Peptides against a protein of PDB entry 4KTY. Designs and how they scored, part 56

Target 1, 266 residues: chain A of PDB entry 4KTY
Amino acid sequence: YVLNDIGVIFYGEVNDIKTRSWSYGQFEDGILDTCLYVMDRAQMDLSGRGNPIKVSRVGSAMVNAKDDEGVLVGSWDNIYAYGVPPSAWTGSVDILLEYRSSENPVRYGQCWVFAGVFNTFLRCLGIPARIVTNYFSAHDNDANLQMDIFLEEDGNVNSKLTKDSVWNYHCWNEAWMTRPDLPVGFGGWQAVDSTPQENSDGMYRCGPASVQAIKHGHVCFQFDAPFVFAEVNSDLIYITAKKDGTHVVENVDATHIGKLIVTKQI

## One batch from the design tools (peptide; made by RFdiffusion4, then SolubleMPNN)

Design b2_p13_4_s3 (from b2_p13_4, 4 letters changed)
Fold by OpenDDE base, seed 1:
Structure b2_p13_4_s3 (fold): chain B 266 residues (1-266), chain A 13 residues (1-13)
Amino acid sequence: as target 1 above (266 residues)
Amino acid sequence: SMPTLTYLTEDEP
């Protein structure tokens, strides 16, 4: 999880799982220097640079361009006219070297690109890391740990009221570290995500969230455990918005979200 | 239907 410089990222649909090769290139010339440069751009104190908790949280923020002119600009509009389409990237090296050279955010990324670059960043800095893919990944935007799907009386989705969404798949990272800031037993794999999805204490970042804590339903621990929990375990709540303004829960689906979570183990 | 976002997909190479 530190020494492997080539990986596989899972994507596609739960019933049609696909894989793509990704070159992390953490040992390539200039890559470590670029990772240090990223921390410099984040104005990270030297005292924190040896702490994997702080490093992974800073990396989560800095791999995306939001807030801080970080590495990658996300785009999902299928145009990509002012850069490289996300699907054209084959590894982290070109992205990181372009960022270092231009000192401007690189266009464009989506979740697997963010995860790939973030994986390189973590591994460069000696943090064991892997990419995970969650199929039917929830995006809870109001932090209520459920997906609220509003329906018209005819059963169609009310797109104006429905703010929560589900990704067919989403990629993020897990980083291995001790968590002395948490109760005993919540070290090990920590979920971290550099894809800009939600604001966390003023910046688009996510984690580190204890995988063990989330697995056991403990969402009260830092960082962003409720959001990560919702990604993998949200109930779908179908609510009919009646013309009179009343809301009625029509159905609850507790099985749709987080159908499959996969990662490369070797 | 459900509000599902779809990440960019590509055909098998």
Scores: peptide ipSAE 0.025, ipTM 0.590, DockQ to the pose 0.219
Fold by OpenDDE base, seed 3:
Structure b2_p13_4_s3 (fold): chain B 266 residues (1-266), chain A 13 residues (1-13)
Amino acid sequence: as target 1 above (266 residues)
Amino acid sequence: SMPTLTYLTEDEP
């Protein structure tokens, strides 16, 4: 996981799984320097740089530009007028080198770009890491561990009331580390996500969340376990918003979210 | 392909 500098990212639809090559390039000239620069920009203490828990959490914040002038600006508007379209990137190297050179966030990324760059960052720093793709990935906006989908009386989605959303797919990372801050057995793979989705204690970051904890429903374990749990296991709650302001639960779908989670061993 | 946000509707009974 650390030594491989090229990988495959899964994307597309659950019934039409696609793959794309991604060059991580963690051994390319200037990449380690850039990763160190990223930690410098984050004002990360030297003592923390040897701790994969801290490093992965900082990385999840810094790979996105929000809050801290981090590496990548996300865009989902299909315009991408002032940068490179997310689909045009084939690897992490150009992005990281541009960031290092310009000292400004690079435009633009989406989830697989964030995951690709973050994977480079982790591997470059000696943290075993892989990219994970979750099909039908929930984005819980209000931290209630469910997807509240509000419908008008005519059955159309009320976009004003509906804050939660579902990605057809979403990519994030898993990093391998011990978790001495957690009970025994919750080390190993930790979910970390640099795509700016939700604020976590003041910053757009996510993880490390113990995959074992998530699998067993231990959402109380740091960091961001509720959010990651929701990404893979939220129930869809369909709620009709009545004209009088009352809400009626019309349906509950416990099977839609997290249809498939895919990763490649590289 | 780009990821898309979806707002699902209730399945018709």
Scores: peptide ipSAE 0.019, ipTM 0.544, DockQ to the pose 0.065
Fold by OpenDDE base, seed 4:
Structure b2_p13_4_s3 (fold): chain B 266 residues (1-266), chain A 13 residues (1-13)
Amino acid sequence: as target 1 above (266 residues)
Amino acid sequence: SMPTLTYLTEDEP
């Protein structure tokens, strides 16, 4: 994983899986320097830079621009007038070099762009990493491990009340490391996500969350295991908002979220 | 059958 400088990112729909190439370019001139610069901007202690747990967590925060003037500004409104449309990027190199040169956040990214840049960051620093795509990926915004979908009495979604959302797909990263801070057996692949979705203890970051812990429902383990668990396994709760202000659970769908998780293997 | 939520769609890469 560390030695591959070109990858494939899966996207699209579960019934129409698509792929695109992404150039990670972790060996290109200036990229390692930029990754070190990112950690400098994060004010990361030198002693922490050898710890993949700390590095991946800092990376998840710094690859997005929120909180800390990190690398990428996200945009999902289809208006990209003040930068580069997310779809125009073909790799991490131009983004990272622009960030290093301008010392300002680069516009714009979406999940695969964040994941691509974050993958470069991890690999550049010697952390084995891969991109993971989850189809029907939940975004739980209130940390209740379920997707609350509010319906009008006519069955239409009440967008005003419904704050949770489901992405047709979402990309994040898995990084390989030991987890001495967790019980034995929960090392290995750790989910980390640099797409700004939810605040984690004061910053838009996510992980590292043990993939083994998530698979076995151990959501109490640091970091952000409940959020990652919800992305892949939350139930959809359909709630009818009555005119009298009461809420009635109409249906529960436990099979919709996380229908397919795809990653490239070497 | 219950209606499903319309998924948020990101820009296609």
Scores: peptide ipSAE 0.027, ipTM 0.653, DockQ to the pose 0.808; fails the geometry check
Fold by OpenDDE base, seed 5:
Structure b2_p13_4_s3 (fold): chain B 266 residues (1-266), chain A 13 residues (1-13)
Amino acid sequence: as target 1 above (266 residues)
Amino acid sequence: SMPTLTYLTEDEP
C-alpha cells in the first residue's frame, strides 16, 4: 500500500465493472518535492506534516483546485478544450510535475484522477493508501443522510427541487492511520476524498472519516462521517411534490446506494 | 428516474 507504484482503479457500472491501470509514480523524480510543495501551498505547519490525520485532510483539500489553487480542476461537462481530458491521464506523475512547474491547477480531473493523484500524495508521504470505488455513490448536499428525490405528480423527477444526486460510481481513497482523536477502535482505514463534492468546514475536502465508525453508524466522529456514510448507505426518499405545495413521501429505497465497494488487493 | 451523474469512461467522447 506504500511501495506499489502501479495500481488498478475500478470504474464503470455495478453490473459491468471495468478496470484501468494507473501509475502512481510516488518514487519518480520530483514527485516527493511536489508533495512537499503541495503542503507548502497549503501553508501547513512543519509540525503537522508528520501527522497523517492532518496530512490526509490537507491533501483532500489540496488535490482539488477549489479554494486554494490546488492540483486538479474537476470537469464533468464533457468540454475539455482548455486542458487534458480526464480519460487521457494514465498516472499521477505528469499531473503533479505540471502542477509543480506551472504552479497552477492542472486541467482536468474526475474522481479516479483525483483519487489517483491523492493516492500518490499519500503513498509518497509514507501513508498507506488505496483507492476504493463505490457503485451507486450518493452525493448528499444537505447532510441529512438521505437522498431526497422529488417527483412531480406525473412521476418525473423535479430537478429544481431535487438537489441530491447519485454517481454511477465514485472513487475515493482510504488511508491507514491511528486515530488518537477518536475512541479506541476507530483507527485503521480512513476514508479521504479529494474530489470536490461538498464544503467541509470552509473548504472542499473530505475526511479522514473512520471506516469503522462508518460501518457502525458513528457519524458524529470527525471528519465528514455523515457525508461518507451517506455516500455508501443513504436511503432514497421519493417525495411527490403536489400542485398544492404539499410534499408526500411515496417510497423509501434502502437498497440502491452503495451496492458495491471495490478496492484492489495489494 | 434518479439524478445520476455519469463519470467519463474511456470510450466516451
Scores: peptide ipSAE 0.018, ipTM 0.568, DockQ to the pose 0.214

Design b2_p13_4_s4 (from b2_p13_4, 6 letters changed)
Fold by OpenDDE base, seed 4:
Structure b2_p13_4_s4 (fold): chain B 266 residues (1-266), chain A 13 residues (1-13)
Amino acid sequence: as target 1 above (266 residues)
Amino acid sequence: SMPELKLGTHPEP
């Protein structure tokens, strides 16, 4: 989890699981210096740089370009004319070195690119880290722990009535650390995500959220535990929008989200 | 084959 410079990222569909190689390159020339530069750009206090809680939270913010001119610009529109398509990246090194050289955000990333670069950042700083892929990953945009799906009266989905969405897959990171700020037993793996999905206390960042807490339904612990819980265990709420403006809950599906979570054990 | 991009979906009932 620290020494491996090449990894595998899972993607695709739950019924057609695919893998791609990713070069983390945490030992390549200039990569450690770039990770330090990222923390410098974040104006991170030197005293905080030894704290994996602070480092992982800052990393989750800075690997994306939002708010702070961080490393990667996300794009999902299938139009990548002003940069590199997310699928063309094979590792973190070129991205990090471009960021350091240009001092501008690199275009473009999606979840596995964010997770790949963030994994390099964490490992480079001595934090054990891995990439996690969740199939049927929810994006709760209104912080209600539900995935709201609006239907027209004919049963067709109206995607304009909510910002909630389900991704075929999503990649984020787990980082290993103690959590002295949490009750005993909630250390170990912490979910952290650099894909810019939701605002967390003023910045597009996510985590660290205790994986043990989430597995046991404890969403009251910092940071962003409700959001990460929703990604893996949201109920789908099918709501018919009536012509009179009323909403009727038609169905609830508690089994669709988070059907499979995959990570390497070694 | 080129990796599949992340796609947002809304499940059908």
Scores: peptide ipSAE 0.024, ipTM 0.616, DockQ to the pose 0.123
Fold by OpenDDE base, seed 3:
Structure b2_p13_4_s4 (fold): chain B 266 residues (1-266), chain A 13 residues (1-13)
Amino acid sequence: as target 1 above (266 residues)
Amino acid sequence: SMPELKLGTHPEP
């Protein structure tokens, strides 16, 4: 995992899976210096830099520009006039070197760009890491472990009431580490996500969440296990908002979210 | 070209 500098990212639709090459470039000149600079910008204590739990959590915050002037500005409005369109990037090196040179967030990223840059950061610092793509990925906004989809009486989605959303696909990272802060068996792969989706204890960050804990339905363990669980296993709750202000549950779909999770085997 | 990430469609009830 750490030694591969070129990867493949899965994207598209569950019925039309596509792949994109991504250059991680963790051994390129200036990349290690930039990763150290990122940790310096985060004001990370030197004693913490050897702890993959702390490093991956800081990385999940700092690869996005929110809160802390981190590496990448996200954009999903299809308007990229003030930077590079997310689809134009082919690897992490140019992004990281631009960040180091300008000392300002780089525009623009979406999930695979965040995941690509974060994968470089982790690998550069000696943390085994891979990119994961989840098709029909839920975004729980209210931390209730379900997708509440509010419908008008005509069957259209009430966008004012519906806060939760579903991505056609989403990319995040898994990082390999021991978890001495968790019960035995919950080490190994940890989900970490640098795409700014939800606030986690004051910052847009996610993880490390134990993949084994999530697989066994344990959401009580740090960090952000409920959010990661929801991404892959939320029920869709369809609620009709009546004209009188009453809500009626019309349907529950327990099969839509997390239909396929794909990662390159290295 | 790689399509941009978009919101998924909600299935009909």
Scores: peptide ipSAE 0.023, ipTM 0.633, DockQ to the pose 0.136
Fold by OpenDDE base, seed 2:
Structure b2_p13_4_s4 (fold): chain B 266 residues (1-266), chain A 13 residues (1-13)
Amino acid sequence: as target 1 above (266 residues)
Amino acid sequence: SMPELKLGTHPEP
């Protein structure tokens, strides 16, 4: 997990799983220096830099450009005229070195780019890390642990009322650490995500959330356990908004979200 | 071949 310089990232559809190579480059010249520079830009206290809980949470914020002029600008609009298209990146090295040289956010990333760069950051700092791909990954905006899908009378989605969304796939990271801030048994793999999805205590960041806590439904444990739980286990609630302003639940699907979670074991 | 971009969707009922 720390020593592998080249990885595989899973993407595509649940019925057509694809893989791409990603060079992490955690041992390449200037990469460790850049990871230290990222923590300096975050104004992270030296005492916190030895704590994987703090480091992973800061990394989650700083790998995205939101709030803090972090590493990567996200874009999903298919307009990449002022940078590199997300699909053109093959590894973390060029991104991190560009960030260090320019001292400005690098354009552009999507989830696998964020996850790739974040994986390099974690590994550089001696934190065992891996990339996880979730197929049919929920994005809960209401923090209600369900996906509220509003329908028109014709059965089409009402995009004005529906705030929640589902990604065909989403990539995030798992980092290995002890959790002395949690009850015994909730250490080990922690979900962390640098893709800017939701605000967490004033910043676009996510985690560390205990994978064991999430698996056992302990969403009250810090950090961001409700959001990560929703990504993998939200029920889809189909609601018809009637002309009289009433809402009727037409269907509930508890099987759609989190159909497959894939990670490389090597 | 370039990988497909991440696409957010609303699921069909």
Scores: peptide ipSAE 0.028, ipTM 0.620, DockQ to the pose 0.122
Fold by OpenDDE base, seed 1:
Structure b2_p13_4_s4 (fold): chain B 266 residues (1-266), chain A 13 residues (1-13)
Amino acid sequence: as target 1 above (266 residues)
Amino acid sequence: SMPELKLGTHPEP
């Protein structure tokens, strides 16, 4: 989880799993310097740079360009006119070196690009890390731990009322660390995500969230455990919006979200 | 041969 400089990222659909090779290149020339530069741009105190909790949280913010002119600009518009399409990247090295050289955010990334670059950042700094792919990944945007799907009276989705969304797949990272700030047993793998999805205490960042805590339904612990829990375990709530403004729950699906979570074992 | 892009979807009821 630290020494392997080439990885595999899972993507596609739950019934059509695909793999993409990704070069992390954490030992390539200039990459460590770039990771240090990222922490400098974040104005991270030197005293915090040895703490994997702080480093992973800063990394989750800084690998995306939002808020802080971090590494990658996300785009999902399928145009990519002012940069490189997310699918054209083959590894982290070119992205990180471009960022270091230009001192400007690199265009463009999507979840696997964010996860790939973030994995390099973590591994380069000696934090064991892996990429995780979740199929049918929920994006809860109102922090209610459920996916509210609003329907018209005819049964069609009301896209204006429905704000929550489900991704066909989403990639994030897990980083290995002790969590002395949490109860005993909630160390180990921590979910961290650099794809800009939701605001966490004023910045687009996510984690570290204890995977063990989430697996046991403990979402009260820092950081962003409710959001990560929702990604993998949200119930779909189908709500009919009546013409009179009343809402009626028509159905609940507790099985759709998080159908498969995949990570490389080696 | 290009990787599938991430898509946001609304599941059918």
Scores: peptide ipSAE 0.025, ipTM 0.632, DockQ to the pose 0.123

Design b2_p13_6_s1 (from b2_p13_6, 8 letters changed)
Fold by OpenDDE base, seed 3:
Structure b2_p13_6_s1 (fold): chain B 266 residues (1-266), chain A 13 residues (1-13)
Amino acid sequence: as target 1 above (266 residues)
Amino acid sequence: SPLPHVLPFPKPK
């Protein structure tokens, strides 16, 4: 998980799984320096740089440009003016070296690009890491652990009220570490995500969240366990919004989210 | 398409 510098990222549809190669290049010239530079830009104390919990959390914040002029600017509008389309990237090296050289955020990324760069960052710093793809990945917008789907009385979705969404797939990372800050058994793989999705205590970041904790429904443990749990296990709640402002739950679907989670052993 | 996309919610019934 640390030594492999080329990997495979899963994407596409749950019933038509596709793979793309990604060059992590954690051993390439200038990459370690860039990772250290990233932590410098984050103003991370030297004492914390040996702590994978702190490093992975800082990395999740800094790989995206939001808040702190981090590495990558996300774009999802299919108009990638003034930069490189997300699909054009084949690895982390060019992105990281451009960031180091320009000292400005690099345009543009989407989830697998964020995950690729983040994977390089983690592996470069000696943290075992892998990319995870979640099919039917939920984005809980209001931190209530469910997908709130608001319907008009005619049964159509009220797009104004419905803020939550589901991606056909989303990529994030898992990093291996001990979690002395958590009860015994919740170390190991930790979910971390650098794609800017939701604010976590003032910054667009996510994790580390104990995979074991999430698997057992423990969302009370730091960091961002509720959000990650929702990504893989939230229920769809269909709510009819009445004209008088009242809401009625019409249906609940507990099978829609997190249909498949895939990762490669390299 | 290599790009992720938001899925429409299925009809509840």
Scores: peptide ipSAE 0.618, ipTM 0.942, DockQ to the pose 0.874
Fold by OpenDDE base, seed 2:
Structure b2_p13_6_s1 (fold): chain B 266 residues (1-266), chain A 13 residues (1-13)
Amino acid sequence: as target 1 above (266 residues)
Amino acid sequence: SPLPHVLPFPKPK
């Protein structure tokens, strides 16, 4: 989880799982220096740099360019004229070295690119880390832990009212650490995500969220446990909007989200 | 394609 400089990222469809190689390159020249530079750009105090909780949270913010001119600019509109298409990247090294050289955000990334760069960052700083792929990954945008699907009277989805969405797959990271800020038993793997999805206390960041806490439904634990819980375990709530403005729940599907969560061991 | 994409919600039965 720290020594391997080449990894495998799972992607594709849940019924047609694919893998891609990713070079983390945490031992390549200039990479550790760049990771330290990232923390410098975040204005992270020296005392916090030894705390994996703080480091992973700062990393989740700084690997994306939002808010703080961090490493990667995300693009999901198939327009990549001013940079490199997300699919063209094969590893973290070129991205991080470009960021250090230009001192400007690098274009462009999507979830697996964010996860790849974030994995390098964590491993460079001695934090055991792995990439996790979640198939049928929910994006709850109103923080109610469910997918609110609004239906027309004909049964079709009302796209104007329905704002929540589900990705065929999404990648994030898990980092290993103790959690003295949580009750006993909730250390170990912590979910962290640098793909900009939702604002968390003022910045686009996510985690660390205790995997054990999420697994046992303890969404009250910091950080961002409700959002991560929703990604893997939210129910689909089908709501019909009546002409009189009332809402009626017609169906609930508790099996659709988080069909498979996979990661490479070591 | 390696790009993730948004899935349509299934119609309830």
Scores: peptide ipSAE 0.611, ipTM 0.940, DockQ to the pose 0.904
Fold by OpenDDE base, seed 4:
Structure b2_p13_6_s1 (fold): chain B 266 residues (1-266), chain A 13 residues (1-13)
Amino acid sequence: as target 1 above (266 residues)
Amino acid sequence: SPLPHVLPFPKPK
């Protein structure tokens, strides 16, 4: 996972899975220097740079531009007039080198671009890492581990009231590390995500969250396990708002989210 | 589309 400099990212629909190549380029000239520069911009203590827990968490924050003038600016409005469309990127090298040269956030990225750059960052620093694609990926924006779907009294979905969303696919990363801060058995693959989605203790970052913990429903473990759990396993909660202001749960669907999680193995 | 997009919620069963 550290040595491969070219990868495959899964995307598309769950019933029409597609792949795109991505050049990580962790061995290209200037890339390691840029990764060190990223940690410098984050003002990361030297003592912490040898800790994959701290490094991956800092990376999840710094690969996105929010809060700290990190690497990539996200754009989801189909307007890319002041930069490069997310689909135009083919690898991490150009993005990272532009960031190092300009010392300003690079425009623009979406989930697979964030994941690609983050994968380069992790691998460059000797952390085994892979990209994971989740189909029917939930975005819980109110931290209640469920998708809140509000219905009109006639049973139709009120899209204006529902703030949570489900994406056809979302990409994030898994990084391999020990977790001495967690109980035995929760080391190994840790979910980390640099796509700015939710605030985590003051910054747009996510993880590391133990994959084993999430798989077994242990969402109390740091970091951001509830959010990652919701991405792959949240229930759809259909709520009818009555005229008197009361909310009634009409239905629950526990099968809609996280239909398929795909990652490449060597 | 290669871009991710938000899916509509299914009608409740």
Scores: peptide ipSAE 0.641, ipTM 0.950, DockQ to the pose 0.861
Fold by OpenDDE base, seed 5:
Structure b2_p13_6_s1 (fold): chain B 266 residues (1-266), chain A 13 residues (1-13)
Amino acid sequence: as target 1 above (266 residues)
Amino acid sequence: SPLPHVLPFPKPK
């Protein structure tokens, strides 16, 4: 989890799982220096740099360009004219070295690119890390642990009211660490995500969220456990908007989200 | 395609 510099990332559809190779290159020249530079740009105190909780949280913020001129600019509009298409990247090294050289965010990434670069960052700093792919991954935009699907009286989705979404797949990272800030038993794998999805206490970051805590429904534990929980376990709530302005829950589907979570074992 | 995409919600039961 720290020594393997070549990995496999799962993507595609839940019923047609695909893999792509990714070169993490955590031992390549300049990569460690770049990771240190990333923490410098984050103005991270030296005392915190030995704390994997702080490092992984800072990394989740800094691997994306939002808020802090971090490493990668995301693009999901299929327009990549001012950079490299996300699919063209084959590893973390070129991205990180470009960031270090230009001192400007690198264009462009999507979830697996963010996860790949973040994996390099974590492993480079001695934090055991792996990439996780979640199929039918929910994006809860209002932190209520539900996919709120608003329907018109005719049964069609009200796109104006329906803000939550589900991705066919999403990639994030799990980092291994103790969690002395949590009750005993909630160390181990922690979900962290550098893909900019939601604001977390002032900036686009996510985690570390205890995987064990999430498995046991302890979404109150820092950091961002509700969001990660929703990604893998939220219910679809179908709400009909009546003409009189009232909302009525008509259906609940607890089986749609998080159909498969896959990670490569090292 | 390697690109993720947003899925449409299934028709409610």
Scores: peptide ipSAE 0.629, ipTM 0.943, DockQ to the pose 0.900

